# Peptides against a protein of PDB entry 3PBP: the designs that were tried, part 42

Target 1, 203 residues: chain A of PDB entry 3PBP
Amino acid sequence: LNEKDLNLILNKSLVMYESLDSTTDVIVKRNVIKQLQFVSKLHENWNSRFGKVDIQKEYRLAKVQGPFTINPFPGELYDYTATNIATILIDNGQNEIVCVSFDDGSLILLFKDLEMSMSWDVDNYVYNNSLVLIERVKLQREIKSLITLPEQLGKLYVISDNIIQQVNFMSWASTLSKCINESDLNPLAGLKFESKLEDIATI
Target 2, 203 residues: chain A of PDB entry 3PBP as posed
Amino acid sequence: LNEKDLNLILNKSLVMYESLDSTTDVIVKRNVIKQLQFVSKLHENWNSRFGKVDIQKEYRLAKVQGPFTINPFPGELYDYTATNIATILIDNGQNEIVCVSFDDGSLILLFKDLEMSMSWDVDNYVYNNSLVLIERVKLQREIKSLITLPEQLGKLYVISDNIIQQVNFMSWASTLSKSINESDLNPLAGLKFESKLEDIATI

## One batch from the design tools (peptide; aimed at target 1 L188)

Design b2_p20_6_s3 (made by RFdiffusion4, then SolubleMPNN; from b2_p20_6, 10 letters changed)
Fold by OpenDDE base, seed 2:
Structure b2_p20_6_s3 (fold): chain B 203 residues (1-203), chain A 20 residues (1-20)
Amino acid sequence: as target 1 above (203 residues)
Amino acid sequence: KEVELQSILDSFNKLIEEKR
C-alpha cells in the first residue's frame, strides 16, 4: 500500500459515505462508516491537510458484519493514530497482507482482495470495501518501524526502542493463501486468526 | 537464525538512516 493507493481508498470511502441515506441498509451504513473512519485516520500520516472525519461514537462502536472484517473492528483504535505501514508476502504468488501500526502499540493485519472479502459473507452481502481486517495484535509499546524480509513469508518484524519482535501469522496465512489460489473460502471456516509473537533481539 | 537477525538489524539501520 502506498500513498496513491491510500488516496484511492479514501476517495472511494468518501463517495460511499456521501451516498448513504435513510433507505440504505443498516449493515452497509455501519461498514461504510467504519471504513471511512479507519481510512481517514490512516490518511493523516500521508496528508496532514485531511482532518479526521467526525463520526459519532455510536457508529464507531457498532458491530460490523459481513465481508468487511473477520474480527470486529477495534473501537479503541478510532482514538489513536496510525504510525507505520508494511506489506508482507504470504506466498510466492505475490499474495500480501497489509499491516498498519498505531501509536497505542497495536498492529492490524489487513487483506486487500475485494473479491475474496465479498465471498466471506454467507448471506451474499455486497459491500464495496477496499480492506478487510483480519487480526489485531496488541504490543503495548511504541512502534518505531515495521520490517519485512523477502525470504521470510508471513513474518513481520516490529522494532521498538529496546526490542525487536517477530509477528508470525503463517498459522492462518498459509490457509488464506490456499483459499486465494484455489478460489475456495471453505477452509477459512473455523480458522483461528491468531499470530505468534516472539522476542528476537534486544536493541 | 543469526544470519536472519543480522539482516533485520541491517534493515533497521537503513531505515534509521533514511529518516535522518
Scores: peptide ipSAE 0.027, ipTM 0.453, DockQ to the pose 0.021
OpenDDE base, seeds 1, 3, 4, 5: peptide ipSAE 0.024, 0.024, 0.023, 0.023; ipTM 0.417, 0.422, 0.411, 0.425

Design b2_p20_6_s4 (made by RFdiffusion4, then SolubleMPNN; from b2_p20_6, 10 letters changed)
Fold by OpenDDE base, seed 1:
Structure b2_p20_6_s4 (fold): chain B 203 residues (1-203), chain A 20 residues (1-20)
Amino acid sequence: as target 1 above (203 residues)
Amino acid sequence: SSSLLQSILNSANALIEKKR
């Protein structure tokens, strides 16, 4: 964690705090406030020449918490079941796409729409995190497994009964990576989200 | 992490069941 990253997290935590209103669940309110307090304390200690940040036990117990929603969810996939999941790195900065497969042979490529909220309450906090649908790839095959290789950015290998296929989405993921890293989403406007499918091997 | 991925997968299937 560097100073730039800490400032980004602080700003996001402030936005989350400002989104709280009278209709917000009490547990959600408490969790957002605790996150803001934690990040603010980290920021204060970073600016203070204290070489060691003492993190209280309660904050060490914080975790990323679901449930998740997918927006938009393809209507035809309500008739099917999600079968496999994988994460694919899109850059060396550790930005990642989430891929979910379905038993109709579809792949959905997802990205975090909102900053994933951490649960700061030990007692069963549940927060709704949003995933945005970027692309749907229709393979029309029975998907056995999803494989990713750490050295191959923006590539997913799909294993079926008789074939290994590569899905390459770097055509748009390189732009997405740039937008995230530069904190400017404008270049995504009008971008075509179409991945390249290629047969790699017959099994 | 494996736990996060499982949570996303479970959420996807839960969303499907709510709409059937």
Scores: peptide ipSAE 0.229, ipTM 0.807, DockQ to the pose 0.686
OpenDDE base, seeds 2, 3, 4, 5: peptide ipSAE 0.200, 0.205, 0.199, 0.219; ipTM 0.781, 0.788, 0.782, 0.802

Design b2_p20_7 (made by RFdiffusion4)
Pose (drawn by RFdiffusion4):
Structure b2_p20_7 (pose): chain A 203 residues (1-203), chain P 20 residues (1-20)
Amino acid sequence: as target 2 above (203 residues)
Amino acid sequence: SFFEREDDQTLPTSIQNLLS
C-alpha cells in the first residue's frame, strides 16, 4: 500500500463517516464506523519505507456483499448466462470498468457509481452495491476468455473461437475519468459510448 | 440524465454468482 493509495482510502473513509445521519441504517452505520476505525489503524501501522502494512487474521474474515444491482440490465440477457468478468483501468486513480461476458457472445461494460463500505459480519449485506451499464458489445462469437494488459488503459482483449479482438473504449473512457476528476458532467453530454472493436489476429 | 436508469429487477443467478 503506497502513500498515495493509503491516503485515498482514508479520505474515502472520512467522507463516508461525515456522510452519516440518523436515517442511515444501523447496520450500515456500524460498518462505516468500523471501516474508519480499521483504515485508521492501518494508517498507524503503515511502514512507509516498504509501503506495506500487516493485517491481523481477524480483519481478513469478511462475508460477501451482493448481489450487485446492474442498472439498466439488458432484457435479452435474461435468456443467457454470464461467462467471465474482467477489470479494466481507465486512468491513474483506480477508476475502472467492470466487464462481463455472456452466452450470446455479448459484453456489458459496467461502472460502479456508489461507494461501497467494508463489511465483515453482515450476511447478505447490500449497500451501494451498485453498477451502471455504460455500453453493450455484441461480438456474435463464442467468447472463450477476457484478458487485460496492465500497460494499456481502457483496452480489453477478447478471445473468441478463432479471433483475438480488442475492445478499445478510451474513446469515451478518457472523458469519463476527466469529468470524475474534474467534477464536471458536461463533457459527457453528446459523447457516444461506442467502443472501437478491432481484430488483432486469427488463433 | 447522461446515463439511463430503470426500475430494478431480479437478475439471473449466473450473473449474481459471478459478481459475488

Design b2_p20_7_s1 (made by RFdiffusion4, then SolubleMPNN; from b2_p20_7, 13 letters changed)
Fold by OpenDDE base, seed 1:
Structure b2_p20_7_s1 (fold): chain B 203 residues (1-203), chain A 20 residues (1-20)
Amino acid sequence: as target 1 above (203 residues)
Amino acid sequence: SLFPSAEPVELPESLKELLL
């Protein structure tokens, strides 16, 4: 991020905030306000005499906030309950995968396709966060917990009653990270989105 | 968009609760 990019994001955030009215959904209002507050603080810190962007801890943990759509959403998962959510970093540039577990033992791996900061174009104003389904992993286990380690990129640990399994998606996530960072989608063509499963420990 | 977009879908309530 440079000052020009930050100013652009700030202006977009302001336009979105000004578009809020009494008919706007409460969740949308909250998300827009939070985004504007974050960008405004970032801008203030950037312009501060100290040249250090001190991002408050609360904003470093900025999670994807709704409203959400998932495309495609597997039709069979409407019969099941979502049980856990985790966010997994795929690089040091803050690109991340969202994982959701279901009580059928499924994991869905999701990518945030539309960033709220980019969808705020006046000509293409999208309130919804689009999540893209990348992969569905069927573990056929009761998933108790999802654990991530900050030092381990593209790895998710799934805890069930009797086993800890690692889901490693760096086989495709490294390519995805590159595509995002280089703004080139060509390497995604023909990429196989298949994660590796490994048993780590029996409990 | 990095991926082909589909029509918006309504999410299960349990999933909405995790995402919000």
Scores: peptide ipSAE 0.195, ipTM 0.714, DockQ to the pose 0.500
OpenDDE base, seeds 2, 3, 4, 5: peptide ipSAE 0.181, 0.195, 0.186, 0.191; ipTM 0.664, 0.699, 0.672, 0.714; seed 4 fails the geometry check

Design b2_p20_7_s2 (made by RFdiffusion4, then SolubleMPNN; from b2_p20_7, 13 letters changed)
Fold by OpenDDE base, seed 3:
Structure b2_p20_7_s2 (fold): chain B 203 residues (1-203), chain A 20 residues (1-20)
Amino acid sequence: as target 1 above (203 residues)
Amino acid sequence: SLFPSAEPVKLPKSLEDLLL
């Protein structure tokens, strides 16, 4: 994230706010207003040199809420079908990665985008929200299921016909978690978003 | 940056149905 990107997010959040009218759902209004307040504060506290921003604790606890868009979406995946979805905790602070599998054997790893309105309330909220593509993992297998274990942070188990594979993304997700929790994006500079694949069992 | 500068991309229908 740089100053230019932050200005784009601010402008998008402002346009979203200006689109609100008397017919807009009250929950949508509330969440869009909170989003604009968050992004405005993010802009005010931005240090372009150090990638540091003062983010209030309440905003860091905002949840991912669908329906979702993905930006960018890999063009080749338009020819394939999404098969499974999973959410994986990366820390004890409710930071989560969303994983989607496709019938080509691809996994996409996604994180909530600050450009769109987040769920700022504890109650159920439905709004069109955006996910950021972090990584695409190409397994080249038919993926039957995705399994996560609550006690295993940043690990996804992929079940295929004859094999169980582990996807471990803690190499970058630990840094991402730290950046979110400390409100310092500087450690993301030069970070490689490459997950580790390991064969766990043959079945 | 993790945050894209591009506009949101339209999802394929199969993925929209999964993420709703």
Scores: peptide ipSAE 0.030, ipTM 0.401, DockQ to the pose 0.403
OpenDDE base, seeds 1, 2, 4, 5: peptide ipSAE 0.019, 0.020, 0.021, 0.019; ipTM 0.482, 0.457, 0.494, 0.457

Design b2_p20_7_s3 (made by RFdiffusion4, then SolubleMPNN; from b2_p20_7, 13 letters changed)
Fold by OpenDDE base, seed 5:
Structure b2_p20_7_s3 (fold): chain B 203 residues (1-203), chain A 20 residues (1-20)
Amino acid sequence: as target 1 above (203 residues)
Amino acid sequence: SLFASAEPVELPKSLEELLL
């Protein structure tokens, strides 16, 4: 995710929030509000760390992929602030996992909901880009940065004050990639979404 | 100083370059 993507998510999350009415289901309302707060916090942190990139409101008709609802959203992360965001390639077909770090030392691994990507019929104003929560990794460290290497599929490097850790999720991401590419979710049945955490280096 | 703790995971050169 770049700042443009984040702004896109924010704008869409705002649109979703504005679309909430008295008839909207309470669960939907809660999810949209949580998403908006999450994305807003992420956006604030992004702007603080990466500088005010004046994202020129180029309303490029880029089919604004968002808002991203995180489902299920970890309730405890509602009170925390998103610190970093990264996208990690899981295959050569450009399928990606979205990773977000929080100031509690949590990482969430997210995937774009396939159903919503398919329902992007131009005429269906389905504003909902659902991000599916795949995994939460609790590092219990201050996460300074997230690094990805294009040549390393399904690997995320997490930099803290004194350590570099690798999160390797290829154990499940290879299956997920297959499911996406084949449009068959059956292989996900019984799959454990547990990433391998390894210490790479001390700083 | 980056001390690799356990198994020498060869840091990808690209990661080494980012950490220098």
Scores: peptide ipSAE 0.022, ipTM 0.493, DockQ to the pose 0.020
OpenDDE base, seeds 1, 2, 3, 4: peptide ipSAE 0.022, 0.021, 0.024, 0.021; ipTM 0.507, 0.486, 0.378, 0.486; seed 3 fails the geometry check

Design b2_p20_7_s4 (made by RFdiffusion4, then SolubleMPNN; from b2_p20_7, 12 letters changed)
Fold by OpenDDE base, seed 1:
Structure b2_p20_7_s4 (fold): chain B 203 residues (1-203), chain A 20 residues (1-20)
Amino acid sequence: as target 1 above (203 residues)
Amino acid sequence: SLFAKAKPVKLPKSIEELLK
């Protein structure tokens, strides 16, 4: 964690807080408020010199996020096992695609649809833990590893037994990035979510 | 929501483990 990351988390926490209204569930309100308090204190106590933060014991009630959902999850993949996960930046503004591979050779490209908060003070807090299915890519081979390069936006490298392939999804991810950043979904209308698969090297 | 028409589906345990 660095100062930049902390600022990002703080901003997200603020946005989540500002989204609260009278219709929001009490548990959600509590969690969002506690997260904001935690992150605010974290920011306040950030020591850039040492890269450390003094965290008060009151915030140790934070719990792991989950469970998650996917919208929709391909029914046929329930019979298969997820093998790898990777996150790929699609812009310089911290928007990411989540990729999950399966043992059938499938890749699913996912987007975090809603802002998620950490679980606080509640053993079974579930809110906005949803990922949206954008694309399924079938590689018809065993996927050993998923590699991303920070300098290469919208590109995923898939390592199999004898080949490295590149999945390039910038054809649609650039539009998606724009939609997110501008809060305008109109450009998504009619957009084809088809990534380009290329062989990079034989190994 | 960017994809409000999508119905949420619970993830298999294998995926949940990767996401945790």
Scores: peptide ipSAE 0.032, ipTM 0.455, DockQ to the pose 0.570
OpenDDE base, seeds 2, 3, 4, 5: peptide ipSAE 0.000, 0.017, 0.010, 0.016; ipTM 0.282, 0.367, 0.328, 0.442

Design b2_p20_8 (made by RFdiffusion4)
Pose (drawn by RFdiffusion4):
Structure b2_p20_8 (pose): chain A 203 residues (1-203), chain P 20 residues (1-20)
Amino acid sequence: as target 2 above (203 residues)
Amino acid sequence: STLDDNIIDAVKNKIDNLNG
């Protein structure tokens, strides 16, 4: 955990602690407070020279959150099954797109709009487990796998049956991160959220 | 479109969450 990232989760934790009011669900309030306490303890034991911190076994037992809401979910896909999931970096600030494969050779590019709180005990804990559809890409090929190269932002390799295709969504993803970082929604108006599809090779 | 509105709202939500 480098200094930049350590401070990022600390500040996110502080923003949520302040975001607490009385209507806030009791179980959620507990987790937000626990998150702040935990992230603070990390900050106290962080070794700056190695950029690392030890984590006790107690804090590593966490229960799953979900299911995440996928909004708006495409109606056709109720007849099909999800195959793979990938994570693609948009910028240098941990901003990412979640990619999911389906039986129909389709791809949904998702964005997480709500900040999650950490949770350890709570069963079936859902809260800000929210994803939003940005785009759907139908390759009409059998998608065997998804691959990413850390060196290339906003690009995803999709291995179909005899093709390796590259879905390139930096056309809109670059603008998306700018507005996230500049807190300005206007550049999104009019942007067509269409990714450049490209055949890389025959396999 | 409805999809564009949803995207803009999602981005707004992300900004709100980052800045309280």

Design b2_p20_8_s1 (made by RFdiffusion4, then SolubleMPNN; from b2_p20_8, 9 letters changed)
Fold by OpenDDE base, seed 3:
Structure b2_p20_8_s1 (fold): chain B 203 residues (1-203), chain A 20 residues (1-20)
Amino acid sequence: as target 1 above (203 residues)
Amino acid sequence: SSLEQNVIEAVGRKIKALNG
C-alpha cells in the first residue's frame, strides 16, 4: 500500500462527494458517501502506521473512528495498493456490496456485516469497520475506474486500459438478498460465490 | 431493524466460514 496512492484515492473521493447536490440520484449519492466513508477508514489506518496525512478540516467530522478491517484479507494483496472503491446495490431494500480494486488487477467483493450510517452528523454517526470477503476476481489488468448504474442491480463496470468489462454478481447476490430479507440463512448453504465477467467494449 | 441487523451479522459470519 502506497501513501501517495491512498492520498489520490482520498482526494478523488472527496471531490466526488463535493460534486453531490440535491438533484443527484439517490443511489449515486449513497455510493459516493459509502466510498468516502471507506476511504476515510483506510486513511485512519494509514495514519496510525505511516504518519498523518492532512485532510480538509471540514471532512474530519465524517472521519470514521477506529480500525477498518477486511476479513479475511487476501495475503497476496498485502503487497498491492487499492486503486478504486465502489458500492453496488443488490436489491431495492438497501442491501449492498462493496468493491475494492487493486493495482495487481484484483477486484474484491465485500459484504458489510455491520450497519453504516448515511449521516455525517457527529451526534448520530454510526460506522462499519468490518467487511467480509465474498469473492476475489482477478482481472490481471490495470483498473482505472469502477462504474455503477443505479438501474442495474448487482452489476459493476470495470474500466481498464483497453476494455470495459461487466462484473455481474447477481448469481449469488440474489440469494444473499433473499437470505437477508427473509431472515433465512439456509439458502447460503452450498452457494457458490462466483461472479460473471463479460467484455462489454474495447476502448 | 434490529432483526435485520442480526441477520446481516449472521450472514457475514456464514460467508466468512464458507470462505475461510
Scores: peptide ipSAE 0.444, ipTM 0.900, DockQ to the pose 0.105
OpenDDE base, seeds 1, 2, 4, 5: peptide ipSAE 0.437, 0.439, 0.440, 0.442; ipTM 0.899, 0.899, 0.901, 0.901

Design b2_p20_8_s2 (made by RFdiffusion4, then SolubleMPNN; from b2_p20_8, 8 letters changed)
Fold by OpenDDE base, seed 2:
Structure b2_p20_8_s2 (fold): chain B 203 residues (1-203), chain A 20 residues (1-20)
Amino acid sequence: as target 1 above (203 residues)
Amino acid sequence: SPLEENVINAVGNKIKALNG
């Protein structure tokens, strides 16, 4: 996820939010609002750290495709602010995990799915996620930065005020990568999505 | 779990996209 992607997601979210009216299905309303809240918090942090991000208006595309969504929504995190984002490679191909941190000290690990057109019709509502929640890791620390190293697959370094920690999710990401590369979902059955947390150094 | 099912579905979609 980069600046361009964030802008696109935000644009999609705004377009869908603006389309809400009294006739909109309650499920649609809820999903759109929750998405916008999440993306807005992420964008606020982005702007504060990296400067203002201009939203390119692509209403036609956004309307056709539907909004960017995360399923399931981590509802408990809506009261908190996104603080950092990182993308971690899990193989030498095109497979990657997106990580977002929050000011409660939580990390969420997300899989980026293909963005598909969504139907918002009440009679044929389809909710399809573009990001899927894999795991939530509760560090309970103020996260200052997220660091990734290209030579270290499936590893994320979390820097707080007093410690550097490594999150290693290759225990499940290796299987995930294999499934994608081999076009076989069977190995995912019974897989535990539990990352390993290790203290690397105290600061 | 629903969470696991969502992951499986997402991976499935990715596979379909890559093979399409």
Scores: peptide ipSAE 0.537, ipTM 0.928, DockQ to the pose 0.449
OpenDDE base, seeds 1, 3, 4, 5: peptide ipSAE 0.535, 0.531, 0.531, 0.531; ipTM 0.927, 0.927, 0.927, 0.926

Design b2_p20_8_s3 (made by RFdiffusion4, then SolubleMPNN; from b2_p20_8, 9 letters changed)
Fold by OpenDDE base, seed 5:
Parts: C-alpha cells; sequence; structure tokens
Structure b2_p20_8_s3 (fold): chain B 203 residues (1-203), chain A 20 residues (1-20)
C-alpha cells in the first residue's frame, strides 16, 4: 500500500459515504460508515508516519463504485479502530501481505488482489474484494507500532507496551508466493493460514 | 472454509491479472 493507493481508496470510500440517504438500509449504512472510518484512520496514521497526504475528494453523480473493502471484514472489529498498517514482502518479487492492527489488539493479515470494477446502489451492497482477509491474530495488547525488515520476508514485528513480538506467516505465505509465481492454485488447497507468534524482546 | 475460498479466489484473480 502506497500513498496513491491510500488516496484512491479514501476517495472511493468518501464517495460511497456521500451516496447514503434516508432510504439506505441500516446494514448498508453501517458497512459504509465503518469502511470510511477504517480508511480515514489509515490515512491519519499514514500522515503521522510519512507526512501529510493531500486527498482530492470527488463526488460522483452516476453509478457508485464500491469502496476498497476487506472481505470478509470480521464483524467483531466493526466496533474497533485501525491503529497501524504495514506491508510485508513475502518474496523477492512484488508479492506482499498487508497487515492492519486495531485498538483491541487484533491484527488482520490481508492479501491485496485486483480491484474489480463494480457498481452498486443503495439497495444492493456488494463487497469489493480489493483486500482479502487471510488471518486474524488476536494479541490483546495495545499495539504501539508495526515494524518490518526488508531482509526478513514474511515477518512482522509488533511493539506493544513492554514487549516486541514477531508474527511469522511464512508457513502459508511461502505457498502463496509460489502459487502466484508459478500460476498454480493447487498448493493452496488445504493450506492452514496460521501464523507463528513469538516473543522477541522485553522493552 | 469461506476464508480459504476467498483467498484462493483472490490469488486466482491476481494470477490472471499478471498473466494478462
Amino acid sequence: as target 1 above (203 residues)
Amino acid sequence: SELEKNVIEAVGRKIEALNG
């Protein structure tokens, strides 16, 4: 995820939000609002870490495009706020996993696929699978920051109040990478998407 | 599981896109 991507998903989310009206289904409203909150928080965090990104807001009068969504988004996380985001390389190419942390101490590991062009109306909400949920890791800690090291593939370091933990997802990411690089989905069948969590250091 | 299904489908889309 880069600045350009963030700008795009924020704009899409804003457009979707602005499309809401009094006739919109309650469930749809909730989903859109939560999506916007999620992306907005990511934007805030991005600005804090990497400098301010200017967003050019757009309003669309025609068919509404779906937002950059996570599918499935765990219902339990709707009441929580995203706190950090990181991108972790899983090979020496361009394959990567996106990680988002939440204020409940959860991490979600996401695969960024291609955004499908879709349209929806207020009565028909469809998920845009731009980000696909692979795994949720519950740390139950206040996450201060996420750190990645370029030389360490498929590893994420989570800094909390007094500890640094490593999340290693190469157990499944190696297979994922292989599938992409070899254009073969077969190895994914029966694959367990469970990361390894270990304590690294006390701080 | 649905999760697995979604991941497989997503990877499939990625592969298709990369291959043109």
Scores: peptide ipSAE 0.594, ipTM 0.942, DockQ to the pose 0.399
OpenDDE base, seeds 1, 2, 3, 4: peptide ipSAE 0.593, 0.591, 0.592, 0.591; ipTM 0.942, 0.945, 0.942, 0.942

Design b2_p20_8_s4 (made by RFdiffusion4, then SolubleMPNN; from b2_p20_8, 8 letters changed)
Fold by OpenDDE base, seed 3:
Structure b2_p20_8_s4 (fold): chain B 203 residues (1-203), chain A 20 residues (1-20)
Amino acid sequence: as target 1 above (203 residues)
Amino acid sequence: SALEQNVINAVGNKIKSLNG
């Protein structure tokens, strides 16, 4: 079993869970949940082997595709370490949200922005991408893994020691996507950046 | 596109203002 296979199995398990409804037989539901729990635990163990995500604390840079500066960086997270990074699609037009987890149990949801920074110590311009803080979600758990499914827009699955949770931010991400695609910022007025958190299964 | 990038930047700034 390799990482790819494990991810595939986990994804299938999550898809199976999402397919459950009120008409699903209790035994089937139980089996699906048990499978999800098992695979999630395996995934957690696998991810733990790769270590924590490195973020440059001095400049508050996160690495996704090159260095990114988080703006603003939450002051409360200054002494904490990033543990996982995930990118979640919010539409079919390549708009995405970046999520970073920290060892205090926080998730930060970030919007990719562009900033030009110049290093005054060198003659060359350094281009950095800005990550704008959208929302901080406090789970108060040790986050072991972040999982995304390409077919599930604006959804993030968070695996901790004892629970699998779904973070759904399409409530605001759909508006964000619309604003970008239509070049109209008006719908952002009064928008609440509050994601929905749902418990999926205990581990 | 350049336009899209400008919009993205503007969106970013708007988010900052809303969360400030």
Scores: peptide ipSAE 0.467, ipTM 0.913, DockQ to the pose 0.111
OpenDDE base, seeds 1, 2, 4, 5: peptide ipSAE 0.461, 0.465, 0.460, 0.463; ipTM 0.908, 0.912, 0.910, 0.911

## One batch from the design tools (peptide; aimed at target 1 P72 L114 L188)

Design b2_p21_3 (made by RFdiffusion4)
Pose (drawn by RFdiffusion4):
Structure b2_p21_3 (pose): chain A 203 residues (1-203), chain P 21 residues (1-21)
Amino acid sequence: as target 2 above (203 residues)
Amino acid sequence: VKEQLEMREKVGEYLIEYQLS
């Protein structure tokens, strides 16, 4: 955990602690407070020279959160099954897109709009487990796998049956991160959220 | 960070409206 990232989760934790009010669900309040306490403890034991911190076994037992809401979910896909999931970096600030494969050779590019709180005990804990559809890409080929190269932002390799295609969504993803970082929604108006699809090779 | 998180919510609302249109 480098210094930049350590401070990022601390500040996110502080924003949520302040975001607490009385209507806030008791279980959620508990987790937010626990998150702040935990992230604070990490900050106290962080070894700056190695950029690392030890984590006790107690804090590593966590229960799953979900299911995430996928909004708006495409109606056709109710007849199909999800195959793969990938994560693609948009910028240098941990901003990412979640990608999911389906039986119909389709791809949904998703965005997480709500900040999650950390949770350890709560069963079936859902809260800000929210994803939003940005785009859907139908390749009409059997998608056998998804691959990413850390060196290339906003690009995803999709291995179909005899093709390696590259879905390139930096056309809109670059603008998306700018508005997130600049807190200005206007550049999104009129942007067509269409990814450049490109055949890389025959396999 | 707070403003970025608020913007992400706004981006989500915008994208939902865009996809449902």

Design b2_p21_3_s1 (made by RFdiffusion4, then SolubleMPNN; from b2_p21_3, 8 letters changed)
Fold by OpenDDE base, seed 2:
Structure b2_p21_3_s1 (fold): chain B 203 residues (1-203), chain A 21 residues (1-21)
Amino acid sequence: as target 1 above (203 residues)
Amino acid sequence: VKEKLETKKKVGEFLIEKAKS
């Protein structure tokens, strides 16, 4: 975390706060306010010289709470278990894709359409853990691990027993990144969300 | 920042509708 990232988080939290209105659920409102307070205090206590901040004990109790909502969720995966999760950057502007693997050998690529929020209440209220399905890739093998390289945008390495495979989704992720950064969805029309799978190495 | 958040929301809506089609 650097100062730029902290400022971005602060700005996002402010936007979330400003989005609150009379129709907002009371619990949602309370959680957004608590999150804003945390980020604001974090910003105030930021030590640029050491690149760190002291986090008060009160906020250490706050947790990222599940469940996540995946929409749509593939019906075929209801009986299977998620095995791995990874986050892949698609640009230098912090846009990212979430990948989840399942024990049937499937990989789903997911988009975070809403800002994630932490639970700040004792009752562990969950808010805004929204993920949207982009693509399902069937690898038809046991997935042991998912690896990402920060210098390789839109690439995911899948490790199985005997093989390392690369999933490359820059064919659509570059367009997605552009749409987000330019606030223009027109380029998404007609876009095929099909990733390229390639064998990289045999183990 | 606000515009980016709104765009992400719209992207999500687009993707959901695409999956239904």
Scores: peptide ipSAE 0.625, ipTM 0.942, DockQ to the pose 0.894
OpenDDE base, seeds 1, 3, 4, 5: peptide ipSAE 0.611, 0.618, 0.611, 0.612; ipTM 0.937, 0.939, 0.938, 0.938

